# Ledger of designs, part 40: peptides against a protein of PDB entry 5ZK1

Target 1, 52 residues: chain A of PDB entry 5ZK1
Amino acid sequence: KREVRLMKNREAARECRRKKKEYVKCLENRVAVLENQNKTLIEELKALKDLY
Target 2, 52 residues: chain A of PDB entry 5ZK1 as posed
Amino acid sequence: KREVRLMKNREAARESRRKKKEYVKCLENRVAVLENQNKTLIEELKALKDLY

## One batch from the design tools (peptide; made by RFdiffusion4, then SolubleMPNN)

Design b2_p21_4_s3 (from b2_p21_4, 13 letters changed)
Fold by OpenDDE base, seed 3:
Structure b2_p21_4_s3 (fold): chain B 52 residues (1-52), chain A 21 residues (1-21)
Amino acid sequence: as target 1 above (52 residues)
Amino acid sequence: LEEKLKEFLEELKAFKEEEAK
């Protein structure tokens, strides 16, 4: 019984680490897109303010 | 994003439940 519980725990810990890595990668990609969009919008707003 | 977070949280619960037995 103990060895089977330790095996299941190791499998669950591997899968948790895999899904955490996938989740972090999705967040990093979303942050990079939002930062680039925000930068572009700030630059466009500056160019519009410098025109008036 | 929310689906991946839900899946991770459910596996973290399952991990804690198996560690507590």
Scores: peptide ipSAE 0.054, ipTM 0.596, DockQ to the pose 0.020
Fold by OpenDDE base, seed 5:
Order: C-alpha cells, then sequence, then structure tokens
Structure b2_p21_4_s3 (fold): chain B 52 residues (1-52), chain A 21 residues (1-21)
C-alpha cells in the first residue's frame, strides 16, 4: 500500500540522518583529541629543545 | 569509528531500497 511505503521511507530517512549525525560527532571528537595530543607533543618537543 | 560508518552505510542502503519500492 502506498501509505505504508511512504511511512517506511520516512522512518529510514530519519534513521539515516540520525546515524550520519552520530558519525560526524564521532569524527569531531576524534579530531579534537588528536589536535590536543599534537599540541601537547609539540609543547614537549619545544621544552626538550630548549634544554640544549 | 568504523562501526558508526558501517551503520550509516547500511541505513543509507536501506533508505535507497525503500525509495526504489
Amino acid sequence: as target 1 above (52 residues)
Amino acid sequence: LEEKLKEFLEELKAFKEEEAK
């Protein structure tokens, strides 16, 4: 029935948008962690270089 | 991370399959 197909399509579209948002948030969190780690490593390397 | 990508790709596939019916 056409109405049941339209309902299922709307449900699949909602879930697809939800999963995309969760994936983007996971990437954003990973980027923030890696940027912080790189900053710390660069600061440690500078401090080590300033001892010589 | 990879699991979230797999889940998204499966939902995108399911969306296309329901649109094609």
Scores: peptide ipSAE 0.053, ipTM 0.595, DockQ to the pose 0.020
Fold by OpenDDE base, seed 4:
Structure b2_p21_4_s3 (fold): chain B 52 residues (1-52), chain A 21 residues (1-21)
Amino acid sequence: as target 1 above (52 residues)
Amino acid sequence: LEEKLKEFLEELKAFKEEEAK
């Protein structure tokens, strides 16, 4: 029936949007961790260059 | 990270398959 196909399509589209949001949040968290690690390594490298 | 990407790609396939019917 057309109504059942439209319901399944709406459910699949909702789930796809939910997982896209969860994936983006996981990437944002990974970027924030890598940016903090890179900042720390750059600060450590500057401190080492200022000692020599 | 990889598991969330795999799950998202499978949901995109399922969405395309339901849109094609």
Scores: peptide ipSAE 0.052, ipTM 0.586, DockQ to the pose 0.020
Fold by OpenDDE base, seed 2:
Structure b2_p21_4_s3 (fold): chain B 52 residues (1-52), chain A 21 residues (1-21)
Amino acid sequence: as target 1 above (52 residues)
Amino acid sequence: LEEKLKEFLEELKAFKEEEAK
């Protein structure tokens, strides 16, 4: 029936939007961790250069 | 990370298949 297809399409579209939001949040968290690690490594490299 | 990407790609496929019917 047309109504059941339209319901399933609305559910699939809601779920696709939910998973996109979860994926973006996972990328944002990974970027924040990598940026912090890169900052720490740059600070450690500066501290090592100031010893020589 | 990879699992969340796989799940999203599967739901995107399912969405496109329901739009085509």
Scores: peptide ipSAE 0.053, ipTM 0.589, DockQ to the pose 0.020

Design b2_p21_6_s1 (from b2_p21_6, 10 letters changed)
Fold by OpenDDE base, seed 1:
Structure b2_p21_6_s1 (fold): chain B 52 residues (1-52), chain A 21 residues (1-21)
Amino acid sequence: as target 1 above (52 residues)
Amino acid sequence: MTVLKPPPTPKPPAPPKLEKL
């Protein structure tokens, strides 16, 4: 009984680390997209302000 | 310019259910 619980806990810990790595990668990709969009919007806002 | 909607915010992973040792 104890060895089976230890095996399941090791599997659950491996799956948790996998899901955490995927989650972080999705956040990093989202940050890169948002930073590029924000940069473009700031440049467009500057160009629009320089016309007035 | 159609501002492409940023990809959806990923849901945080649930904590693992550990069996009590």
Scores: peptide ipSAE 0.282, ipTM 0.783, DockQ to the pose 0.617
Fold by OpenDDE base, seed 5:
Structure b2_p21_6_s1 (fold): chain B 52 residues (1-52), chain A 21 residues (1-21)
Amino acid sequence: as target 1 above (52 residues)
Amino acid sequence: MTVLKPPPTPKPPAPPKLEKL
């Protein structure tokens, strides 16, 4: 009984680490896109403000 | 300027299911 429980716990921990890595990578990609969009919008707003 | 649609918000991973003793 103990060995089977330890095996299943190791499998659950491996799958949890895999899913966490995929989740973080998806958040990093979203942050990079949003930061680039935000930078571009701030630069466009500055350029428009400097024309008036 | 092509506004790149950001990827959808991922669902947080569920906590590992520990088998109860």
Scores: peptide ipSAE 0.278, ipTM 0.779, DockQ to the pose 0.464
Fold by OpenDDE base, seed 4:
Structure b2_p21_6_s1 (fold): chain B 52 residues (1-52), chain A 21 residues (1-21)
Amino acid sequence: as target 1 above (52 residues)
Amino acid sequence: MTVLKPPPTPKPPAPPKLEKL
């Protein structure tokens, strides 16, 4: 009984680490997309201000 | 020009389900 619980807890810990890595990668990708969109919007706002 | 919607905010991973003693 104890060894089976330890095995399952090790598997749950491995899966938690995997999910955390995937979550961080998804956040990094979201940050990169939002930063690029923000940069484009700032450049568009600058170009509009330079016309007036 | 369709502004590409940013990917949805990922939900934080749930804490590991540990089998209680």
Scores: peptide ipSAE 0.279, ipTM 0.779, DockQ to the pose 0.618
Fold by OpenDDE base, seed 3:
Structure b2_p21_6_s1 (fold): chain B 52 residues (1-52), chain A 21 residues (1-21)
Amino acid sequence: as target 1 above (52 residues)
Amino acid sequence: MTVLKPPPTPKPPAPPKLEKL
């Protein structure tokens, strides 16, 4: 029935939007962790270079 | 210092399984 397909498509679209929001949040968290790690590594590299 | 492994790269969400109207 057409109505059942429309309902399933609405549910699939809601789930897609949810998964996309979770994916973006996971990317943002990964960026923040990588930026912090990169900052620490740059500071460590600077401290090592200032020692030589 | 044990460098904590960065969280795994999230896989992009699969496209929605839409039934053809």
Scores: peptide ipSAE 0.277, ipTM 0.777, DockQ to the pose 0.672

Design b2_p21_6_s2 (from b2_p21_6, 9 letters changed)
Fold by OpenDDE base, seed 3:
Structure b2_p21_6_s2 (fold): chain B 52 residues (1-52), chain A 21 residues (1-21)
Amino acid sequence: as target 1 above (52 residues)
Amino acid sequence: MTVLKPPALPKPPPPPKLEKL
């Protein structure tokens, strides 16, 4: 019984680390997209202000 | 320009279900 619990705990810990890595990667991808969008919007706002 | 919709915020992964030691 104890060994089976330790095995399941190790599996749950591996799966948690995998899901955490995927979560971080999804956040990094979201940050990169938002930073690029923000940069483009700032450049567009600058170009519009330089016309007035 | 089609503003690429940023990927939806991932939900934080639930804590591991540790079987009670």
Scores: peptide ipSAE 0.181, ipTM 0.728, DockQ to the pose 0.559
Fold by OpenDDE base, seed 1:
Structure b2_p21_6_s2 (fold): chain B 52 residues (1-52), chain A 21 residues (1-21)
Amino acid sequence: as target 1 above (52 residues)
Amino acid sequence: MTVLKPPALPKPPPPPKLEKL
């Protein structure tokens, strides 16, 4: 009984680490897209302000 | 510029259900 619980807990811990890695990768991709959009919008706003 | 809609925020994974040792 104990060895089976230890095996299941090791499997659950591996799956948790996998899901956490996927979650972080999705956040990193979202941050990169938002940072690039924010930079472009700041540059567009600066160019528009420099016309007035 | 067509602002590309950023990918949806993923939901945080639930904590692992561990059996009592």
Scores: peptide ipSAE 0.182, ipTM 0.729, DockQ to the pose 0.564
Fold by OpenDDE base, seed 5:
Structure b2_p21_6_s2 (fold): chain B 52 residues (1-52), chain A 21 residues (1-21)
Amino acid sequence: as target 1 above (52 residues)
Amino acid sequence: MTVLKPPALPKPPPPPKLEKL
Protein backbone atom coordinates (compact mmCIF):
# COMPACT_ATOMS: atom_id res chain seq x y z
CA LYS B 1 0.00 0.00 0.00
CA ARG B 2 2.73 2.62 0.86
CA GLU B 3 4.63 2.07 -2.45
CA VAL B 4 1.45 2.58 -4.56
CA ARG B 5 0.76 5.91 -2.74
CA LEU B 6 4.37 7.04 -3.34
CA MET B 7 4.12 6.09 -7.06
CA LYS B 8 0.82 8.03 -7.53
CA ASN B 9 2.28 11.04 -5.66
CA ARG B 10 5.37 11.01 -7.99
CA GLU B 11 3.09 10.86 -11.07
CA ALA B 12 0.88 13.73 -9.77
CA ALA B 13 4.02 15.79 -9.01
CA ARG B 14 5.44 15.18 -12.56
CA GLU B 15 2.13 16.24 -14.18
CA CYS B 16 1.90 19.33 -11.90
CA ARG B 17 5.46 20.40 -12.92
CA ARG B 18 4.64 19.87 -16.64
CA LYS B 19 1.42 21.96 -16.43
CA LYS B 20 3.22 24.69 -14.44
CA LYS B 21 5.99 24.89 -17.11
CA GLU B 22 3.39 25.21 -19.92
CA TYR B 23 1.49 27.88 -17.94
CA VAL B 24 4.67 29.94 -17.30
CA LYS B 25 5.72 29.68 -20.99
CA CYS B 26 2.29 30.99 -22.08
CA LEU B 27 2.56 33.91 -19.61
CA GLU B 28 6.11 34.72 -20.83
CA ASN B 29 4.90 34.78 -24.46
CA ARG B 30 1.99 37.08 -23.47
CA VAL B 31 4.33 39.42 -21.54
CA ALA B 32 6.79 39.59 -24.49
CA VAL B 33 3.98 40.51 -26.95
CA LEU B 34 2.48 43.14 -24.59
CA GLU B 35 5.90 44.68 -23.78
CA ASN B 36 6.75 44.96 -27.50
CA GLN B 37 3.34 46.56 -28.24
CA ASN B 38 3.73 48.96 -25.30
CA LYS B 39 7.27 49.95 -26.44
CA THR B 40 6.01 50.62 -30.00
CA LEU B 41 3.06 52.71 -28.72
CA ILE B 42 5.39 54.76 -26.45
CA GLU B 43 7.78 55.39 -29.39
CA GLU B 44 4.86 56.41 -31.68
CA LEU B 45 3.50 58.76 -28.95
CA LYS B 46 6.98 60.30 -28.49
CA ALA B 47 7.40 60.84 -32.26
CA LEU B 48 3.95 62.53 -32.41
CA LYS B 49 4.79 64.82 -29.44
CA ASP B 50 8.15 65.81 -31.00
CA LEU B 51 6.24 67.08 -34.13
CA TYR B 52 4.26 69.70 -32.08
CA MET A 1 1.86 48.45 -37.27
CA THR A 2 -0.01 45.10 -37.14
CA VAL A 3 -1.32 44.76 -33.56
CA LEU A 4 -0.59 41.09 -32.82
CA LYS A 5 -3.35 39.62 -30.63
CA PRO A 6 -1.59 38.38 -27.45
CA PRO A 7 -2.17 34.69 -26.61
CA ALA A 8 -5.22 34.04 -24.42
CA LEU A 9 -4.61 33.83 -20.65
CA PRO A 10 -4.00 30.16 -19.79
CA LYS A 11 -6.05 28.63 -17.00
CA PRO A 12 -3.84 28.26 -13.87
CA PRO A 13 -2.95 24.60 -13.21
CA PRO A 14 -4.93 23.02 -10.35
CA PRO A 15 -2.96 22.15 -7.19
CA PRO A 16 -1.68 18.54 -7.13
CA LYS A 17 -4.22 16.17 -5.57
CA LEU A 18 -2.43 14.35 -2.78
CA GLU A 19 -4.01 10.96 -2.06
CA LYS A 20 -5.22 10.98 1.56
CA LEU A 21 -2.33 9.79 3.67
Scores: peptide ipSAE 0.173, ipTM 0.725, DockQ to the pose 0.445
Fold by OpenDDE base, seed 4:
Structure b2_p21_6_s2 (fold): chain B 52 residues (1-52), chain A 21 residues (1-21)
Amino acid sequence: as target 1 above (52 residues)
Amino acid sequence: MTVLKPPALPKPPPPPKLEKL
């Protein structure tokens, strides 16, 4: 009984670490897209202000 | 210009399911 619980706990811990890594990667990708969009919008706003 | 929709906000992973001691 104890060894089976330890095995399942190790598996749950591995899966938790995997899901955390995937979550962080998804956040990083979202940040990169939002930062690029924000940069483009700031550059467009600057170009519009330089025309008037 | 098609504004690329950012990837959906991921849900935080649930805490690890510990088997009851």
Scores: peptide ipSAE 0.181, ipTM 0.727, DockQ to the pose 0.532

Design b2_p21_6_s3 (from b2_p21_6, 9 letters changed)
Fold by OpenDDE base, seed 3:
Structure b2_p21_6_s3 (fold): chain B 52 residues (1-52), chain A 21 residues (1-21)
Amino acid sequence: as target 1 above (52 residues)
Amino acid sequence: MTVLKPPPTPKPPPPPKLEKV
């Protein structure tokens, strides 16, 4: 019984680390998209201000 | 120019289901 619990705990810990890595990758991708959108919006706002 | 909506904010993964020690 103890060994089976330790095995399941190790599997749950591996799966948690996998899900955490996927979560971080999704955050990094979101940050990259938001940074690119923000850069574009700042450039558009600058171009609009330079017309006035 | 259609501003592509940013991908949804991912939800944090749930803590591991530890079977009671």
Scores: peptide ipSAE 0.221, ipTM 0.754, DockQ to the pose 0.623
Fold by OpenDDE base, seed 4:
Structure b2_p21_6_s3 (fold): chain B 52 residues (1-52), chain A 21 residues (1-21)
Amino acid sequence: as target 1 above (52 residues)
Amino acid sequence: MTVLKPPPTPKPPPPPKLEKV
């Protein structure tokens, strides 16, 4: 009984680490997209201000 | 120009399910 619980707890910990890595990667990708969109919007706003 | 919607915010992963404290 104890060894089976230790095995399952090790598997749950491995899966938690995998899901955490995937979550961080999804956040990093979202940050990169938002930063690029923000940069483009700032450049567009600057170009509009330089016309008036 | 259609502004591409950013991907949705990922939900944080749930804590590991431990078999019995």
Scores: peptide ipSAE 0.222, ipTM 0.755, DockQ to the pose 0.618
Fold by OpenDDE base, seed 1:
Structure b2_p21_6_s3 (fold): chain B 52 residues (1-52), chain A 21 residues (1-21)
Amino acid sequence: as target 1 above (52 residues)
Amino acid sequence: MTVLKPPPTPKPPPPPKLEKV
């Protein structure tokens, strides 16, 4: 009984680490998209302010 | 320029269900 629980807990820990890695990768991609959008919006706002 | 809505924020993964050792 104990060895089976330890095996299942090791498997659950591996799956948790996999899901965490996927989650971090999704956040990194989200940050890169938002940073690029923010940069573009700041450049557009500067160009608009330089007209007045 | 229509600012494309950025993709939704991913939900954090649930904590692992551990059996009592």
Scores: peptide ipSAE 0.224, ipTM 0.757, DockQ to the pose 0.642
Fold by OpenDDE base, seed 5:
Structure b2_p21_6_s3 (fold): chain B 52 residues (1-52), chain A 21 residues (1-21)
Amino acid sequence: as target 1 above (52 residues)
Amino acid sequence: MTVLKPPPTPKPPPPPKLEKV
């Protein structure tokens, strides 16, 4: 009984680590897109302010 | 400028189900 519980716990821990890695990668991709959009909008706003 | 739609917010992974000791 103890060995079966340890095996299932190891499997659950492997799957948790996999899902966490995928989740972090999706957040990093979202951050990179939002940071690039924010940078572009700040540059456009600066260029518009420098014309007045 | 084509505003690229950011990818959807991923759902946080559920906590690992530990078998009840």
Scores: peptide ipSAE 0.218, ipTM 0.754, DockQ to the pose 0.460

Design b2_p21_6_s4 (from b2_p21_6, 13 letters changed)
Fold by OpenDDE base, seed 3:
Structure b2_p21_6_s4 (fold): chain B 52 residues (1-52), chain A 21 residues (1-21)
Amino acid sequence: as target 1 above (52 residues)
Amino acid sequence: MKVLKPPPKPKKPKKPKLEKL
């Protein structure tokens, strides 16, 4: 009984770490896309301001 | 334990083609 509980806990801990890594990776990808969009919009706004 | 659902994957920004006027 104890060993089966320890095995199930190790499996649950592996899956918890996997899901956390996937969540962080999704946030990092979201930040990188938003930063690139923001950079592009700032460059476009500068180019527009340099025309007036 | 409620596992937080990952946020939706951001769509790659379509590169705005800077049309040179």
Scores: peptide ipSAE 0.059, ipTM 0.543, DockQ to the pose 0.017
Fold by OpenDDE base, seed 5:
Structure b2_p21_6_s4 (fold): chain B 52 residues (1-52), chain A 21 residues (1-21)
Amino acid sequence: as target 1 above (52 residues)
Amino acid sequence: MKVLKPPPKPKKPKKPKLEKL
């Protein structure tokens, strides 16, 4: 009984670490997309200001 | 321990299936 509980705890801890890594990777990808969008919008705003 | 809900996965843009003419 004790050993089976320790095994299940190790599996749950591995799954918790996996989910945390996936969450961080999803945030990093969202930051990279938003940074690229902001860069493009800043470049478009400069091009519009240089026209007027 | 409050597990923060993962942000929604960005829907991969469906590549237009080239319908074979």
Scores: peptide ipSAE 0.054, ipTM 0.519, DockQ to the pose 0.021
Fold by OpenDDE base, seed 4:
Structure b2_p21_6_s4 (fold): chain B 52 residues (1-52), chain A 21 residues (1-21)
Amino acid sequence: as target 1 above (52 residues)
Amino acid sequence: MKVLKPPPKPKKPKKPKLEKL
């Protein structure tokens, strides 16, 4: 009984770490896309303001 | 402890390939 609980806990802990790593990677990719879009929009807004 | 679902992967805007005419 104890060994089976320890094995299940190790498996659950591996899966928890995997899901956390995937979540962080998805957030990092989202931040990088939003930062690039924000930079482009700021450059476009500057170019538009320099025309008026 | 509910691990939050990962957000959907943002589709990178495909840069328009300038076809060199």
Scores: peptide ipSAE 0.067, ipTM 0.537, DockQ to the pose 0.018
Fold by OpenDDE base, seed 1:
Parts: sequence; structure tokens; C-alpha cells
Structure b2_p21_6_s4 (fold): chain B 52 residues (1-52), chain A 21 residues (1-21)
Amino acid sequence: as target 1 above (52 residues)
Amino acid sequence: MKVLKPPPKPKKPKKPKLEKL
């Protein structure tokens, strides 16, 4: 019984680390896209303000 | 500890089932 519990815990810990890595990568990609969109919008807003 | 909700998985567009005529 103890060894089977330790094996299942190691498998669950590997899957938890995998899911965490995928989640962080998804957040990093979303931040990079939003930062790029924000820069473009700030540049467009500046160009529009420099016309008045 | 508040577990952060995972970002919504993009729903894979259901490929139209090719209805065999």
C-alpha cells in the first residue's frame, strides 16, 4: 500500500508541474500580445494627438 | 490559496461532419 501511494503521488506531482508550465506559457504569450497591442495603441493615440 | 482559473481553452471549431450522401 505505501509504495503504490508514493508512485501515484509522483505521477500526480509530474502532471501538476506539466499543467503549471502550460498555464505559465499561456500567460506569458497573452502578456506579450497585450503589451504589443498596447504599444501600437499608444503610438496611434500619439499620432492622432500630434495632428491637433 | 485562491487557485487562478486557467485561461479559457479555445473551443476547437467542430469540424463539420462530412455527411456521406
Scores: peptide ipSAE 0.059, ipTM 0.515, DockQ to the pose 0.024

Design b2_p21_7_s4 (from b2_p21_7, 10 letters changed)
Fold by OpenDDE base, seed 2:
Formats: structure tokens, sequence, C-alpha cells
Structure b2_p21_7_s4 (fold): chain B 52 residues (1-52), chain A 21 residues (1-21)
């Protein structure tokens, strides 16, 4: 009984670490895309301002 | 030129809005 509980806890801890790593990677990718889009948007807004 | 920049700004705003959902 104790060994089965310890095995299930180790598995749950591995799955929790995996899900956290995937979530952080998803956020990092989303941030990188938003930063690049914001940079491009600021450049196009500057180019639009320089027409006046 | 101006109209093309406005279209690009609108496309970028839409793409940012989709990524913020």
Amino acid sequence: as target 1 above (52 residues)
Amino acid sequence: KKEELLKKIEELLKAIEELLK
C-alpha cells in the first residue's frame, strides 16, 4: 500500500512539472510573438507619422 | 502608401487581439 501511494505521488509530481513547463513555454512563445508584433506596429506607426 | 500602412496596422491590431484572447 505505501509503495503504490509513493509511486502515484512521483507520477503526479512528474505530470505537474511537465504541465508547468508546457505552460511556461506557451507563455514565452506568446510573449515573443507579441513583442515582435508590437515592434512592427510601432515601426509602421512611425512610418505613418513621418508622412505628415 | 498611407492606405497600405493603415491596412498593415489594422492587420497587426487584429493579430494582436487574436493572441490576447
Scores: peptide ipSAE 0.035, ipTM 0.532, DockQ to the pose 0.798
Fold by OpenDDE base, seed 3:
Structure b2_p21_7_s4 (fold): chain B 52 residues (1-52), chain A 21 residues (1-21)
Amino acid sequence: as target 1 above (52 residues)
Amino acid sequence: KKEELLKKIEELLKAIEELLK
């Protein structure tokens, strides 16, 4: 009975760490895309300003 | 040129808005 509870707890802890890693990777990818888009937007705004 | 830059700005704004939802 104790060994089965310890096994299930180890499995739950592995799954929790996996889900956390996937969520952090999703946020890192979203941040990298937003940073690149904001950089490009600022460059396009500068190029538009240089036409006036 | 100016109209192309304006269209590109509008596309980038929409893409940022979709990523902020």
Scores: peptide ipSAE 0.051, ipTM 0.573, DockQ to the pose 0.828
Fold by OpenDDE base, seed 5:
Structure b2_p21_7_s4 (fold): chain B 52 residues (1-52), chain A 21 residues (1-21)
Amino acid sequence: as target 1 above (52 residues)
Amino acid sequence: KKEELLKKIEELLKAIEELLK
């Protein structure tokens, strides 16, 4: 009985670490895309302003 | 040229809105 509980706890801890890593990677990718889009928007807004 | 820049801004705003959902 004790060994089965320790095995299940190790599995749950591995899954928790996996989910956290995937969530962080998803946030990092979203931030990188939003930063690039904001940079492009700022460049297009500057180009629009330079027409006046 | 101005109308093309406005369209690009509108497209980028829509793409940001979809990523913020």
Scores: peptide ipSAE 0.050, ipTM 0.573, DockQ to the pose 0.794
Fold by OpenDDE base, seed 1:
Structure b2_p21_7_s4 (fold): chain B 52 residues (1-52), chain A 21 residues (1-21)
Amino acid sequence: as target 1 above (52 residues)
Amino acid sequence: KKEELLKKIEELLKAIEELLK
């Protein structure tokens, strides 16, 4: 009984760490895409402003 | 009108540039 509880706790802790790592990676990828899109939009708006 | 729009665009560009630093 004790060993099975310790095994399940180790598995739950591994899964929690995996889910947290996947969530952080998803946020990092979303931030990188949004930063690149914002840089491009800033450059386009600067170029549009320099035409006027 | 045109100058006010250009000023608003400049303010938005500055705010976005500050968020990307």
Scores: peptide ipSAE 0.030, ipTM 0.544, DockQ to the pose 0.113

Design b2_p21_8_s1 (from b2_p21_8, 8 letters changed)
Fold by OpenDDE base, seed 3:
Structure b2_p21_8_s1 (fold): chain B 52 residues (1-52), chain A 21 residues (1-21)
Amino acid sequence: as target 1 above (52 residues)
Amino acid sequence: SKEELLEKIKEELEAKKKLLE
């Protein structure tokens, strides 16, 4: 019984670390997209200001 | 397999990119 509980805990800890890594990678991707969109919008706003 | 899990993660990431565009 004890060894089976320790095995299940190790598996749950591996799965928790996997899910955390996937969530962080999702946030990093979201940040990169928003940073790129923000950069493009700032460049477009500069180009519009240079026309006036 | 490990490869199938990596492909699912890529699909989930691509779907999340499209939600931000």
Scores: peptide ipSAE 0.052, ipTM 0.406, DockQ to the pose 0.031
Fold by OpenDDE base, seed 5:
Structure b2_p21_8_s1 (fold): chain B 52 residues (1-52), chain A 21 residues (1-21)
Amino acid sequence: as target 1 above (52 residues)
Amino acid sequence: SKEELLEKIKEELEAKKKLLE
């Protein structure tokens, strides 16, 4: 029936949007961690340079 | 099944943890 095909298409479109949102959230979290690590490493490198 | 969906969610969460370590 046409209605069953339209229902399955709506479900597939919801799942595609869910997967995209989860992927973006994973990238945002990785960026935040890497930015924090890079900040810490830059601060440690400055502290080492100020000793010489 | 419901069990297969729960296992996929666990695998996706573990892959995300390994990326943030």
Scores: peptide ipSAE 0.051, ipTM 0.400, DockQ to the pose 0.081
Fold by OpenDDE base, seed 2:
Formats: structure tokens, sequence, C-alpha cells
Structure b2_p21_8_s1 (fold): chain B 52 residues (1-52), chain A 21 residues (1-21)
């Protein structure tokens, strides 16, 4: 039936948008961790240079 | 569209990730 195909297409489109949102959130978290790690490493390198 | 906005945010985050690796 045409209505069942349209329902399945709407469901697949909702699931695709959900997966994209979850993937973006995973990337946001990874960038925040890498930014914090880089900041910490730069601060540690400055502290080491100030000791010599 | 919302899909185009999500793709732009994804591209920006992938670029930032590569700069920090």
Amino acid sequence: as target 1 above (52 residues)
Amino acid sequence: SKEELLEKIKEELEAKKKLLE
C-alpha cells in the first residue's frame, strides 16, 4: 500500500536525522577532549620551559 | 535545511579535530 511506503520513508528519514545528530554530538565531545588535552600539554610545556 | 546545518557543523568539527591531531 502507498501509505505504508510513505510511513516507512518518514520513519527512515527520522532515524537518519537521529543518527546524524548523535554522530555530531560524538564529534563535539571528541573536539572538546582534544582541545583540553592540547591546552594541558601547552601549559605543561610552558611550566617546563620556565624551570630551565 | 536542518540536514544542511548538521553537515556544516560536521565539516567544521572534522576540520577542528584534524588541527588538534
Scores: peptide ipSAE 0.047, ipTM 0.451, DockQ to the pose 0.027
Fold by OpenDDE base, seed 1:
Structure b2_p21_8_s1 (fold): chain B 52 residues (1-52), chain A 21 residues (1-21)
Amino acid sequence: as target 1 above (52 residues)
Amino acid sequence: SKEELLEKIKEELEAKKKLLE
C-alpha cells in the first residue's frame, strides 16, 4: 500500500537525521577533548620553556 | 637543542589546535 511506503520513508528519514545528529555530537565531543588536551600540553611546554 | 625540540613540539601542537578550531 502507498501509505505503508510513506510511513517507512518517514521512519527512515527520522533515523537518518538521528544518526547524523549522534555522529556530529560525537565529533564535537572529540574536538572539545582534543582542544582542551592540546591547550594543556601547550601551557605545560611553555612553563617548561620558561624554566630553562 | 632541548629548546629547539620543545619549540618544534609546540608548533606541531599549535598547528593541530588550529585544525580543530
Scores: peptide ipSAE 0.045, ipTM 0.539, DockQ to the pose 0.133

## One batch from the design tools (peptide; made by RFdiffusion4, then SolubleMPNN)

Design b2_p22_2_s2 (from b2_p22_2, 11 letters changed)
Fold by OpenDDE base, seed 1:
Structure b2_p22_2_s2 (fold): chain B 52 residues (1-52), chain A 22 residues (1-22)
Amino acid sequence: as target 1 above (52 residues)
Amino acid sequence: SPELEKLLKELEALEKKLKELE
């Protein structure tokens, strides 16, 4: 009984660390996409301003 | 992102289970 609880705790702790890493990676990817979109929009706005 | 919210809820549920096993 104790060994099974310790095994389940170790598995849950591994899964928690995995999910945290996936969450951070998803945030990093979303930030990179938004930063690239914002950069493109700023460059397009500058190019439009330089035409007038 | 609905996937990010799912991952967050799963993480919170695992953190709760860890505290219940300590």
Scores: peptide ipSAE 0.035, ipTM 0.534, DockQ to the pose 0.052
Fold by OpenDDE base, seed 2:
Structure b2_p22_2_s2 (fold): chain B 52 residues (1-52), chain A 22 residues (1-22)
Amino acid sequence: as target 1 above (52 residues)
Amino acid sequence: SPELEKLLKELEALEKKLKELE
């Protein structure tokens, strides 16, 4: 009984770390896309301002 | 996780829209 509980806890801890890593990677990708979109919009706004 | 899969689909849709605006 004790060994099976320790095995299940080790598996649950591995799965929790995996899910956390996937979530962080998804946030990092979202930040990179938003930073690129913001950069493009700032460049377009500068180009429009330089026409006046 | 269904939440992670949803967020990945939302990212793919935004990356597609970004490429359509270039």
Scores: peptide ipSAE 0.021, ipTM 0.408, DockQ to the pose 0.056
Fold by OpenDDE base, seed 5:
Structure b2_p22_2_s2 (fold): chain B 52 residues (1-52), chain A 22 residues (1-22)
Amino acid sequence: as target 1 above (52 residues)
Amino acid sequence: SPELEKLLKELEALEKKLKELE
């Protein structure tokens, strides 16, 4: 009984660390996409302003 | 989580599409 509980706790701790790493990667990717979209929109707005 | 893996793939696909439009 004790060894099985220790194994399950180690597995749960590994899974928690995995999920946290995946969540951080998801946030980093979302930030990169939003920063790129904002850059493109700012460049388009500048190009439109330089025409008038 | 299969949902988190889907969101990651969708974001990677959006990043690729943005780079193809620049």
Scores: peptide ipSAE 0.019, ipTM 0.423, DockQ to the pose 0.079
Fold by OpenDDE base, seed 4:
Structure b2_p22_2_s2 (fold): chain B 52 residues (1-52), chain A 22 residues (1-22)
Amino acid sequence: as target 1 above (52 residues)
Amino acid sequence: SPELEKLLKELEALEKKLKELE
């Protein structure tokens, strides 16, 4: 009984770490996309402002 | 641009969540 509980706890802890890592990677990818979009929009706005 | 302001707010919200997870 104890060994089965320890095994299930180790499995749950591995799954929790996996889910955290996947969530962080999803946020990092979304941040990188938004940073690139913001950079492009700021560059376009500067180019438009330099024409007028 | 209302689109740029939306993207900035989304970026700030994601950066905050990232810092809360570290």
Scores: peptide ipSAE 0.026, ipTM 0.430, DockQ to the pose 0.194

